# Ledger of designs, part 24: peptides against a protein of PDB entry 7RZF

Target 1, 358 residues: chain A of PDB entry 7RZF
Amino acid sequence: PFQEEHLKQLYKIVPIKDIRNLYVTFPIPDLQKYYKSNPGHYLGHLIGHEGPGSLLSELKSKGWVNTLVGGQKEGARGFMFFIINVDLTEEGLLHVEDIILHMFQYIQKLRAEGPQEWVFQECKDLNAVAFRFKDKERPRGYTSKIAGILHYYPLEEVLTAEYLLEEFRPDLIEMVLDKLRPENVRVAIVSKSFEGKTDRTEEWYGTQYKQEAIPDEVIKKWQNADLNGKFKLPTKNEFIPTNFEILPLEKEATPYPALIKDTAMSKLWFKQDDKFFLPKACLNFEFFSPFAYVDPLHCNMAYLYLELLKDSLNEYAYAAELAGLSYDLQNTIYGMYLSVKGYNDKQPILLKKIIEKM
Target 2, 358 residues: chain A of PDB entry 7RZF as posed
Amino acid sequence: PFQEEHLKQLYKIVPIKDIRNLYVTFPIPDLQKYYKSNPGHYLGHLIGHEGPGSLLSELKSKGWVNTLVGGQKEGARGFMFFIINVDLTEEGLLHVEDIILHMFQYIQKLRAEGPQEWVFQELKDLNAVAFRFKDKERPRGYTSKIAGILHYYPLEEVLTAEYLLEEFRPDLIEMVLDKLRPENVRVAIVSKSFEGKTDRTEEWYGTQYKQEAIPDEVIKKWQNADLNGKFKLPTKNEFIPTNFEILPLEKEATPYPALIKDTAMSKLWFKQDDKFFLPKANLNFEFFSPFAYVDPLHSNMAYLYLELLKDSLNEYAYAAELAGLSYDLQNTIYGMYLSVKGYNDKQPILLKKIIEKM

## One batch from the design tools (peptide; aimed at target 1 G44 G48 E50 K73)

Design b2_p13_8_s3 (made by RFdiffusion4, then SolubleMPNN; from b2_p13_8, 10 letters changed)
Fold by OpenDDE base, seed 2:
Structure b2_p13_8_s3 (fold): chain B 358 residues (1-358), chain A 13 residues (1-13)
Amino acid sequence: as target 1 above (358 residues)
Amino acid sequence: LETRVREFGLPLR
């Protein structure tokens, strides 16, 4: 495990690929025994959230970060890490200290709000859905995975332990959150801009890097992170499915889509699932417009419209994706194509939001 | 997302 001398360190790393990444790492206790409550998953869900008032939303609004991932990572027996990883823009590379300040502001917001049982319940429900409707894996890979996790979980729980949450443990959430402090941080910045500015080579891969102590003034700045009023807890995810009823197959179910509505303005085709028997649907809409592809100008306008529409839907898209819903919007030579896929229970909610934004 | 944490080739001691 990292000792005090290994904390408050900055690593500047030269990648082979043209990538810009920031890794903010905290040593945490071994949480393996707490898999039924999984406090690291709770914190990863919130820190990695992409909705309004999230860490990512604010960092994106500043043009500093493209993507963010937060969560626990295994170390060795007896210790783990919590890691926040971001993809940096060129501008973000110049603002790493401020990015990390925002991370600590968000963490401070989580401390101020305290553990939320409703958030845990959403995580529990999402994981239960993911487990229940898990896709079939290739037997070789699955067996190897199960053999590996048998070292960590009781035999009776080995299939469920990675998914099913059982216990809300606010004490453990607070315990992990208390480890996410500036005095415990290890920072790695990955960029080609450090080429020729490094003094060390990593033994295993030959990666060039420089190690520096983070100045005490910077640590103190992060320790004094205030509550940023832009940060908010996410709202409840309205897209989490609750109804998984599979309707009986109709006696006259055709192997092909049947025309169930024919009007001057619309045609509707329907095919009931007779193969998979999942509580999922695929809704496909073709919108026809004589203007969509009449000339190059209109074609480009239709393209720009869809890109703007997609951008305006990003906030809902994340919450829907977490709940196993997806949408796709495409230009066609006839107009516009919309697809909505996933659990059928909450598809009408997503569809309504898309249509309201159109 | 816990499963998407990328590794960097630094020794974790």
Scores: peptide ipSAE 0.008, ipTM 0.427, DockQ to the pose 0.084
OpenDDE base, seeds 1, 3, 4, 5: peptide ipSAE 0.006, 0.000, 0.006, 0.015; ipTM 0.428, 0.396, 0.433, 0.458; seed 5 fails the geometry check

Design b2_p13_8_s4 (made by RFdiffusion4, then SolubleMPNN; from b2_p13_8, 10 letters changed)
Fold by OpenDDE base, seed 5:
Structure b2_p13_8_s4 (fold): chain B 358 residues (1-358), chain A 13 residues (1-13)
Amino acid sequence: as target 1 above (358 residues)
Amino acid sequence: EEVRVYEFGEPLR
């Protein structure tokens, strides 16, 4: 475990690849024994959220960050880490202290709101869906994984322990939040811009780095992180499936898509799943427009329209993806293509939102 | 996105 002398440290690291990353790491207690409540997953879900009012949404709006991941990391026996990792833009590399300030503002928002049972329930439901409809893995890899996790979980729970949440533990969420403080931080910045500015070399990989103490004034700035009114908890995820009923196979089910509607303005083909028997559907729409590819101007306008449409749908894309729904929008020489895939229960909701934005 | 990161360079451990 890191001692006090290992905290409040900044590492400037030279990568081999041209990447810009920021790692904000907090030592936390070993949470393995709390797998049934998984407070680290709860916090990772919120801190790593990509919806409106999220940490990522705000940092993207400033042009500082492209991607954000947050969550627990295994350490050694008896301790873990909580890590927030962001992909930095060139501009973001100049604003690292402000990025970290925003992280602490978001964490402060989580403290102010307190643990939310509904958020835990969403995590529970998402994980239950992921477990129930888990794809088949290669036996060799799966067996090796199971053999490894037998060291951490009871034999009876070894298959479920990584997925199934059972207990809402607000006390444990607060306990982890109490460790996410500036006085407990380790910061690593990864950039080629540090080439020739390092004084140490890592033993195993030869990675060049510099270690510096974070100034007390910077720590105090982060400790005094106020509530930022731009940060909000996510809204409830309306895309989480609740109905998994599989309709009986029709007696006249065709092996190919059958034309079930034919009108002057629309044709509809349908194929029932006769192979996988999953509560999933694939909806494909081809929209025809005589104007889509008439000339270079119309072609570019159609392209710009879809880019704007995709941008306008970003607020739903992440929530849909978490719930196992996806959409795709493409220009075609005939017009546009829309695909909606995933659990059939909430597909009408996503489809309606797409059509309303169109 | 939530990601479990397993390996960091020595300075991060």
Scores: peptide ipSAE 0.015, ipTM 0.411, DockQ to the pose 0.111
OpenDDE base, seeds 1, 2, 3, 4: peptide ipSAE 0.007, 0.006, 0.000, 0.006; ipTM 0.443, 0.400, 0.399, 0.420; seed 2 fails the geometry check

## One batch from the design tools (peptide; aimed at target 1 H41 L68 G71)

Design b2_p14_1 (made by RFdiffusion4)
Pose (drawn by RFdiffusion4):
Structure b2_p14_1 (pose): chain A 358 residues (1-358), chain P 14 residues (1-14)
Amino acid sequence: as target 2 above (358 residues)
Amino acid sequence: SFELKSVKNFIEEL
C-alpha cells in the first residue's frame, strides 16, 4: 500500500490524552513464507534489546527515551511492515532528527558486521527449551489459536510453529537488513503541542494531522556517515538454564501449603508441586509498612521509589526476563510487593540482586 | 488485520 509518492514523510498527529511518541515505519515484502529462518525475528532480537551498550541504553543515557519496542508488524497477506516505536521525554521532542539518526547508526553498526552464528544458536536453543517444557493450555483460546494458524502450515507442524528452527540462512537476514534504508522511511510524530497548527482532519474518526514531507537535507544527513555511537553487540547470556531435574517428593507431602516458619519477622507457605512436574517454581513476597499510605505524600513517594528501582534494574534483569525468569515489583496500599517466577535454576541470584538493589 | 511481533510480546507470551 505504500507507493513512493507517500514515502519519506513525517506526519504530526494531535492526541486527546497527553502522550508523546515517535513511530518509524518501514515497508517490507512478505516473509510468512520464510517460517524456518525467520529473519524478522533476528532483526527484532537485535534492535529491540535492552542491556549493556545497546540501542535503548544509549537513548536512556542521553535522557531522551523511556523505552522502545522493535520487531516487525504483520499486515494482511502479501505485504509486511517493520516498526521502531519510541516514546519521548520533554526534551526528547526537540531532537527527533537526532533520535532517528541514532537509529540508523545502530542499523549501520549492525550492517558492518551482519550475521551472527551464536545469536541464532542461542535463540534456537531458547525456543527449544521453552517448547520442551511448554505448560498446559486452557482449552478455550487454545483451539482458537491452533485453528488460527492452521491456514498457513501443514498438518505436521501445526504445533511446532515459531518454536523449532532448522537453518540459519544469512542471505535473508541480509535481504531484510537492506530494505531498512532512509529512502524507505515513514516517520510519524504524536504530540499534543500541535493544537492549532493542523490543516487536515480525518473523516472517519475526526483526528487532526499534517504533511511535513522531510526535505532532503535530513535524508542525506541520515545515510551519509554512520560509524557508531557507543553501541555494542549483546554479550553471552548467563541466565540460560541448565538444571532440568524434578526433585522427588519428600515424606511430609501435603495437598495444601503449610505454615513452616512463624516468627515476629516473617512467615512462609510452602508446597512441593505434585501435579505438573515442571522444573520451575514461583516465589512471591509482600512487604508491609504502616508508612506507605499515611498521607498523599507518603502514598506518592512509594510509586516514585519503586519506579526508579525498576528503571535502574531493567538494564540488569532483561536477560532474566528473556531467558524465562520474570519478576515483578509494584506497590500496594499496605506495603510493597514482589513476585519472581520462572525456571528453577536462577531464582537465588535474581532475587538476591533484587534485594541488594532494593 | 494487523499484528505486531516483538521481543517484548514474546516475553509476555512466556

Design b2_p14_1_s1 (made by RFdiffusion4, then SolubleMPNN; from b2_p14_1, 7 letters changed)
Fold by OpenDDE base, seed 2:
Structure b2_p14_1_s1 (fold): chain B 358 residues (1-358), chain A 14 residues (1-14)
Amino acid sequence: as target 1 above (358 residues)
Amino acid sequence: EERLKSVESWIKEL
């Protein structure tokens, strides 16, 4: 465990690669014994959320951050870390203190709202789906992984322990959230802009860095993080599949798509899955317009339309992705192509939202 | 939500 002298430290690190990253790290208790509730996953899900009112959405709106990851990480025996990692823009590198302030504002929002059982239930359901439909891993890698986790979990639970949530523990969520405080922070900034400004070299990899204490005034600024009205809890994810029924193969199922509808305005081909037997579907739509490729102006207008449409759908993209749904929109020489893929149960909901934005 | 890579992987990315 880190002593008090190891807290409230800033590390300026020179990377080999041209990257700009911020790591905000909090020492937390060892949560391994609480794997059935996994409070660190609950907090990682919310802090790492990408929907409207999320931490990432606000930081992106300011042009400071491209990506954000939040979650727990193993430490040495008896402690773990909670880490918030962001990819910084050039502008974001100048606003690190303000970025961290926004992190603490979001954390304060989570404290104010308290633990939400419905959020835990979504995490449980998502993890159950991920477990149930997990792809086959390479035997060597899988065996090595299982051998490693046998040290942490009972033999009877070793296959499920990393996925299946069983217990809602608001007390443990609050306990972890109470460790996410400015007085418990370790900050690392990774940028080539620190080249020639370092005074230490890392022992193992020769990485150049500088270590500094974070000023007490900055710590106090973060401690006084107020509620930011832009931060909101996510809405319920309506795309989480609940029906996994696989329809029986039709007696007359063809190995190729059959034309099941032919009209002046539309043709529909259908092929039942005869190979994978998964509760998944691929919906592909080709829209034809005589105006889409008539001249360079119309081509550019069609392109711009599609970019605007994609932008208007961003509010759903993350929630759909979490639920194992995806969509793709492309310009074609004849018009537009739309694809919707993933679990079939909630595809109609996503498709409806796409069409309503069109 | 991406699972944070191990400390060893973090150091390798530096």
Scores: peptide ipSAE 0.019, ipTM 0.540, DockQ to the pose 0.122
OpenDDE base, seeds 1, 3, 4, 5: peptide ipSAE 0.017, 0.007, 0.009, 0.014; ipTM 0.539, 0.497, 0.526, 0.560; seeds 1, 3 fail the geometry check

Design b2_p14_1_s2 (made by RFdiffusion4, then SolubleMPNN; from b2_p14_1, 7 letters changed)
Fold by OpenDDE base, seed 2:
Structure b2_p14_1_s2 (fold): chain B 358 residues (1-358), chain A 14 residues (1-14)
Amino acid sequence: as target 1 above (358 residues)
Amino acid sequence: EEVLKSVESWIKEL
């Protein structure tokens, strides 16, 4: 485990590629034995959440961060790390201290709210869906992966251990949260802007870096992170599928879409899946408007409308994606195209939300 | 991932 001298360190790293990244790392106990509760996954799900009131949402609103990933990683000698990684904008590179302050404000929010069993249940359900409908992997890659994890899990559980959550352990969630403190932090900033400002070279890859102690005043600033009222726990994900029933093939099923409705205002084609046998559907809507492409002005207005519609749907996009739903909106020469894809069970909910925003 | 591996490898040596 890291000694105290290895904590509260800042690393400025020069990348080969033109990338700007921030890594905020915390040493945590080895959680491998707790794989059935997976408290690191619970925390990674919340810290890495992209919905309204999330850490990423706030950091994006300030123009400082593009992407955020949170989660546990394996360490050495019976310890792990919890890592928050963000892709920095040029502006974000100037605000690293404030970005980390917001991270600690969000972590403080998680402490204040305490462990939520419903969030654990969502993680459990999402992982169960991912396991059940996992795509076929290449045999070589799969075998190598299984061989690697055989060291960690009982043989009878090796296929399920990475996916199936079984136990809600609020005590372990709190234990991990207690390790996510400023006094335990290691910070790495990756940017070409540090070129010529480094004093060390890494032995293995020749990476140029500088190591500095984080000032005690900065640590204290992060320790005094208050509750930021902009941070909220996510709402329940209403898009998580619960019904996976596959309807029997109709006797008259055609290999092509059949016209099942023909009216002056609408045509509907339907094709049952006869190939994949998954509880998934593709809903495609083409909307026709005589005004959509009548002149350059109307074309631009139709484009602007679609961009505004997409923006208004961002609040649902992440939750839908987590649940294996997606949508696409496109301008056409005749109007607009909408596609809704994924698990069929909750597609009507997503479709309703889209229509309500139109 | 590669940068993470380098930082992680460097972290593992500590």
Scores: peptide ipSAE 0.016, ipTM 0.461, DockQ to the pose 0.050
OpenDDE base, seeds 1, 3, 4, 5: peptide ipSAE 0.016, 0.016, 0.015, 0.015; ipTM 0.529, 0.486, 0.489, 0.509; seed 1 fails the geometry check

Design b2_p14_1_s3 (made by RFdiffusion4, then SolubleMPNN; from b2_p14_1, 6 letters changed)
Fold by OpenDDE base, seed 5:
Formats: C-alpha cells, structure tokens, sequence
Structure b2_p14_1_s3 (fold): chain B 358 residues (1-358), chain A 14 residues (1-14)
C-alpha cells in the first residue's frame, strides 16, 4: 500500500517516443467486490466525458489537452488506482498545475451534484447493449480471459460481471470520490523535454525519470479548487437504444438494394439485412447541388459549410458514439454526402439533429 | 472516454 510518503509525488519521465502525457493517479480501495455497482465506472464515465461542460471540453478550449481518459485500473492485490490521463499539447505541458486544478474543480462539481441515479442507469444501459451485441472474440483469447476472471466472479456471472450493472450504490460513488483528493495524488508527466534533467533510472525498463515532492502550496491550491461554472453534468443521452427488435425478412427481399422511392427530388434504395440480423442500420444520403463544384469560390464555400456543420454537431458526436451511433459528412464533387450508422432505434433522433443544424 | 485498456497498452508500448 502507498504510505503517506508515496503520495503528493511528481514524476518527470522521459519517453522513447515523442509523446506528451499527464497521469494523475489516486490510490483507491479494491472495488472488485463491488462489480455489480462499479462506482469507478460511474466516475470514469463522468470524468472521461467529452460533451459540453465536460473536463475535456474545457481543457481543449484552453488548448492544453487533446484527449482525456478517466477510470479505475487494477493495482496490486487489495488496492486499485483511479487514473486521469491526458494527452498534452506543447502549451499544456507548461500548464500542468492548472490542468490538475481543473481536474479537481470537476471532481468538486461531482461532489456538489452528488451521485445521479439516471447517470448510473445510462451506464447500465450502455453496458447491457455492449454485452448483448459484443463482437465475437477469438475463442482462445476469450477462453483464457474467462479462465482468468473466474477467480473474481461467481461461475454463473463470469460472462456478465464485466458488463452488467445491477445496483446503484451512491455510498460507494461518494467513497471513491472522497479518495480523489490532492493529498492522495501521484502525478506523472511524460515528455522528451525532461531529457538530461533526470536523476533516476527505472530498474525494469531503464526509463529515465526524476521524482519530486509536490510543493505544499500547490497541494493547497488544488485543495481549494472552487466550483468552475463552466463544468456541468452531461445531459441525458437521447441516443441510447431501447428497441432491439429484428424485423422479419420480407418475402421479396433482394440481395441488392431495391429502388423503393423515385421522385423528381429523391431516389431511395433499400436493402434489408439478410446476413447479420442486428438491430443496426446504415443511412446514406447523397445531396446534389449544381453549385457544389461550379467554381473555386463555391467549392471553398461548400467546404467551409461542412466544416461549420461538423463543428455545430460536435455537441452530439460523443453521446452518439457512446450509444453506438456514428455519422459522417463529406464534400463531393456533386454536393454533400451524409452517413448515419449504428443501432437503428435512435437514428431518427440523430438524423433530426443533423438536419436541424443544416 | 473510459478506454483505460487502450492507455494500458499505450503504457506497455512506452
């Protein structure tokens, strides 16, 4: 177990690859026995969220961070870690203290809002979808994985335990959130900028690093993290599928797309799935405009239009992705291409959002 | 995003 002397430490690490990463790590109790509630997944979902008012959204707006991952990691026997990992920009490398301050501001926001049962329900539903429609794994790898997890779960639950949430435990969420404090932090910064500035070598991989105590002033600054008004809980994810009905094959189903609508303004082709039998669809739209490629000005305007449209849709992109929906927008020489893919149930909602922004 | 498994693989590739 980490003693107090192992906490509030900063590690400056020299990578082999040209990467800039920040790892903010918190020792937490072993949560394995709480797999039915998985409080670490709940917190990882929120801390790692990418929507409006998220930690990542704010850190991106500052130009400091490209990507963010949050969640629990297994440690040694009897303890775990909660880790927030970010990919740093060159500017972000200069603002590590402020990045971590924003992390603690977001954590403070989670404390102020308290555990949300609806967020747990979304996590439950998302995990249930992921389990139900999980892709086939290689049998050897899958068997080895199952054999490994048999030590942690009852035999009857071994297939479901990693996915199926059953119990909302606000007490456990609060317990983990209480471990996410500055006094319990370990920070690692990975950057080539530390080359020639290290004084230690790691025994296993020969990684060069420097260890420093985080100044008490910095710890106190993080302890006094206020509520940043830019941070908000996510809105409800309207894209989570609830209907998984597979429609029967039509008697006249063709192996190729059939023209089902032909009008002056639109043609529609349809092919029913006769192979996979998944509650998924692919909607592909080609829009034709006589102005799309008429001259360089119109081409550039059409490009700018799509870039603006994509930017305006960013608020839905992450929520859609979590729900197993995706969209793609591309310029064509004839106009525009739109694709919407994933679970069919909520595709009309996403399509409506796209059309409303167009 | 909660894709810590990808980060673990990334750390193993460090």
Amino acid sequence: as target 1 above (358 residues)
Amino acid sequence: EVRLKSVENYIKEL
Scores: peptide ipSAE 0.021, ipTM 0.578, DockQ to the pose 0.085
OpenDDE base, seeds 1, 2, 3, 4: peptide ipSAE 0.010, 0.017, 0.017, 0.015; ipTM 0.566, 0.577, 0.563, 0.551; seed 2 fails the geometry check

Design b2_p14_1_s4 (made by RFdiffusion4, then SolubleMPNN; from b2_p14_1, 8 letters changed)
Fold by OpenDDE base, seed 4:
Structure b2_p14_1_s4 (fold): chain B 358 residues (1-358), chain A 14 residues (1-14)
Amino acid sequence: as target 1 above (358 residues)
Amino acid sequence: EERLISVESYIKEL
């Protein structure tokens, strides 16, 4: 386990690739025995959330971060890490201290709100969906994976242990959250901008780096992280499927889409799945407008309209994606194209949201 | 997004 001397350290690392990454790492207890509650997953889900009021949303709004990942990571025997990793913009590289301040503000928000059973339930449901509908892995890779995890889980649970949440443990969530403090932080910044500014070389890979202590003033700044009113817990994910019923094949099922509605304003083709037998659907809408491609002005207005529409739908994009739903909006020479794909159960909800923004 | 970053993945991305 890291000693106190290993905490509050900053590493400046020179990558081989042209990447800019920030790793904010917290030593945590070994949570392997708590796999049924997986408090690290709960925190990773929230800290890594991409919806409105999320950490990523705020950091993106400032132009500092492109992507964010939060979660637990295996360490050595008897400890793990919780890591918040972000892809930094060039501007974000100049604001690392403020980025980390925002991380601690979000963590403070999580402390203030306390553990939420409904969030745990969503994680449970999402993991259950992922388990139920996981793709067939290559047998060799799968066998090797299973052989690896047999060291950690009972044989009877080895297939499910990574996915199935069973126990809401707010005490364990709070325990992990209590480790996510500035006094327990290790920071790594990865950037080519540190080239020629390092004094150490890593033995195994020859990676050049510099290690320095984080100033006590900076630690204190992070310790005094206020509640930032921009941070909010996510809303309930309304897109999580609950109905997985596969409807029986219709007697008149054709191998091709059949025209099932023909009106002056709409034509509808339908093809029932006769191959995959999944509770999924693909809804494709082509909208025809005589004005969409009349002239360059109308084309540009149609383009701008869809860009604005996409931006207005960003609030749902991540929640939909987590729930195994996706949408696509494209300009066509005839108008626009909308596609909604994924689990069929909540597609009407997503479609309604799209229509309400149109 | 929640992803388990392995140490190996970190090193491989460097």
Scores: peptide ipSAE 0.025, ipTM 0.659, DockQ to the pose 0.126
OpenDDE base, seeds 1, 2, 3, 5: peptide ipSAE 0.024, 0.021, 0.024, 0.021; ipTM 0.638, 0.654, 0.601, 0.660; seed 5 fails the geometry check

Design b2_p14_2 (made by RFdiffusion4)
Pose (drawn by RFdiffusion4):
Structure b2_p14_2 (pose): chain A 358 residues (1-358), chain P 14 residues (1-14)
Amino acid sequence: as target 2 above (358 residues)
Amino acid sequence: SFTLVNGSGEKFYY
């Protein structure tokens, strides 16, 4: 649907709720026919990746961006999109050309070195382990899902869809990586600061927007010289699991969690798993404080401190959320709250690091 | 309808 008359364009949209965002839209051909190599997931794993020396961490370091989501958007049949969607700070709206410039800097940093064998082997191992201990399904919604992808795949791999990968073909990685060029951009800015500046309006919904077609100054400023920032490739993962042993049932087996420790400091509830036999467990905690909800100031500093703890710890723990260990730490009325779940091997390192950062 | 696939393989529906 994107003919070349309406390419290289930058819209400005006025919202109703106060948000600020930047959408970068590329068009690409259909890659649902390539469901074994999956080049869109490779570029999605290399663009939208938090951690040391990556696209998001540098934009955090310049104070412009809270978070960004990579990957490719799939639309209808016979055509596909690719999106880099970002949200903005107060002075992140002043430097949009520089943000998109850094996006093509990281794309060119990934075009000078191109394919990687160990990233494909690592991602295939992760999907294989994440498929081997695939948990049980709720019977409603699961049959709608496997009837929702029954149109595309044959009868053998109706289940093993986007779980098992056979081959690493760098030609398709290079092909989809070439279609990401600044002659293929479509920038869209959402900001509430364009109240009285909009000429055009939407008939269907009634929203207002513009047409600031990007002059060639910034296009030929985008693709001209792009060496690097302080970017780097992600490093070897250490949260990949290795212990897949189901520990045996002990003498004191109980059907319900029993109180084991009762002190004036803490109490526990424990139950070995009897039904599922998956090498994974969930640990949860609820810390109490009478000072958490005393007045609005003390009920306000709690969200700020807990949010800055999540800010400063996502850079470390995104590899744990990517390997299958997810944690969550949010505030409650009475006190604060913690819940770490996932594979059975790397809970101590993650929970201990959470406490010592806390 | 649209489907977004992110860096972690998670699917988002519109």

Design b2_p14_2_s1 (made by RFdiffusion4, then SolubleMPNN; from b2_p14_2, 11 letters changed)
Fold by OpenDDE base, seed 1:
Structure b2_p14_2_s1 (fold): chain B 358 residues (1-358), chain A 14 residues (1-14)
Amino acid sequence: as target 1 above (358 residues)
Amino acid sequence: VAVLRDGKGKETVF
């Protein structure tokens, strides 16, 4: 367990690869026994969220961060860590103190709003869907994984324990949030820019690093993190599937797509699934335009149009992806291609949003 | 195994 002397430390680490990463680490109690409520997953879902008003959205808007992940990590027996990890831009490497300030502003927002049962319910529903429709894993990898987790879960629950949420525990969420404080922080910055500026070598891997105490003035700045009005809880995820009905195979079902509509402006092919029997669909649209590839100007305008369309859909893309929906938009020599894939139940909602932005 | 999940649940194993 880290003692007080191991807290409020900054590590500057030289990587082998050309990477720029920030790790903000908090020692937390062992949460393994709370797997039925999984407060670390609740907090990881919110802190790692990519939608409007998220921590990542604000840090991206400043050009400081490319990606963000948040969640619990196993330590040794009897303790864990909560880690926020970001991929830094070159500019973000200069603004690490401000990035961490924004992390604490977001955490302060979570404290002010308190635990939300609807967010827990969405996590529960998403995990239940992921469990129910989980793809078959390679037997060797799966057996090794199950053998490993048998040390942590009852035999009767070992298959479900990582997925099925059962209990909303706001008290445990608040308990973990209370550990996410500046006085309990360990910071690691990973960058080649620290080459030749280190004074220590790690014993096992020979990693070059420097360790410094974080100044008390910086800790106080983070402790006084205000409510930033740009940070908001996510909206409800409208893409979470609730209907999993599989329609019976039609007696006249063909092994190939059948033409079910033919008009001057559209052709429609349909194939029922005869192999997987999943509540999933693939919608593919080819749009034809005589202008799409007529000259370099029109080609570039068609490209820019799709890039702007994708950018305008970013607010929905993350929520759709969480719910097991994806879309793809591509330029073709004849026009454009749209694909929508995943659970069939909420595909019409995503498709409608795409068409409304077109 | 640190399962840092992105918001998408993609496990980054450190």
Scores: peptide ipSAE 0.022, ipTM 0.715, DockQ to the pose 0.554
OpenDDE base, seeds 2, 3, 4, 5: peptide ipSAE 0.018, 0.018, 0.021, 0.017; ipTM 0.688, 0.677, 0.707, 0.621; seed 5 fails the geometry check

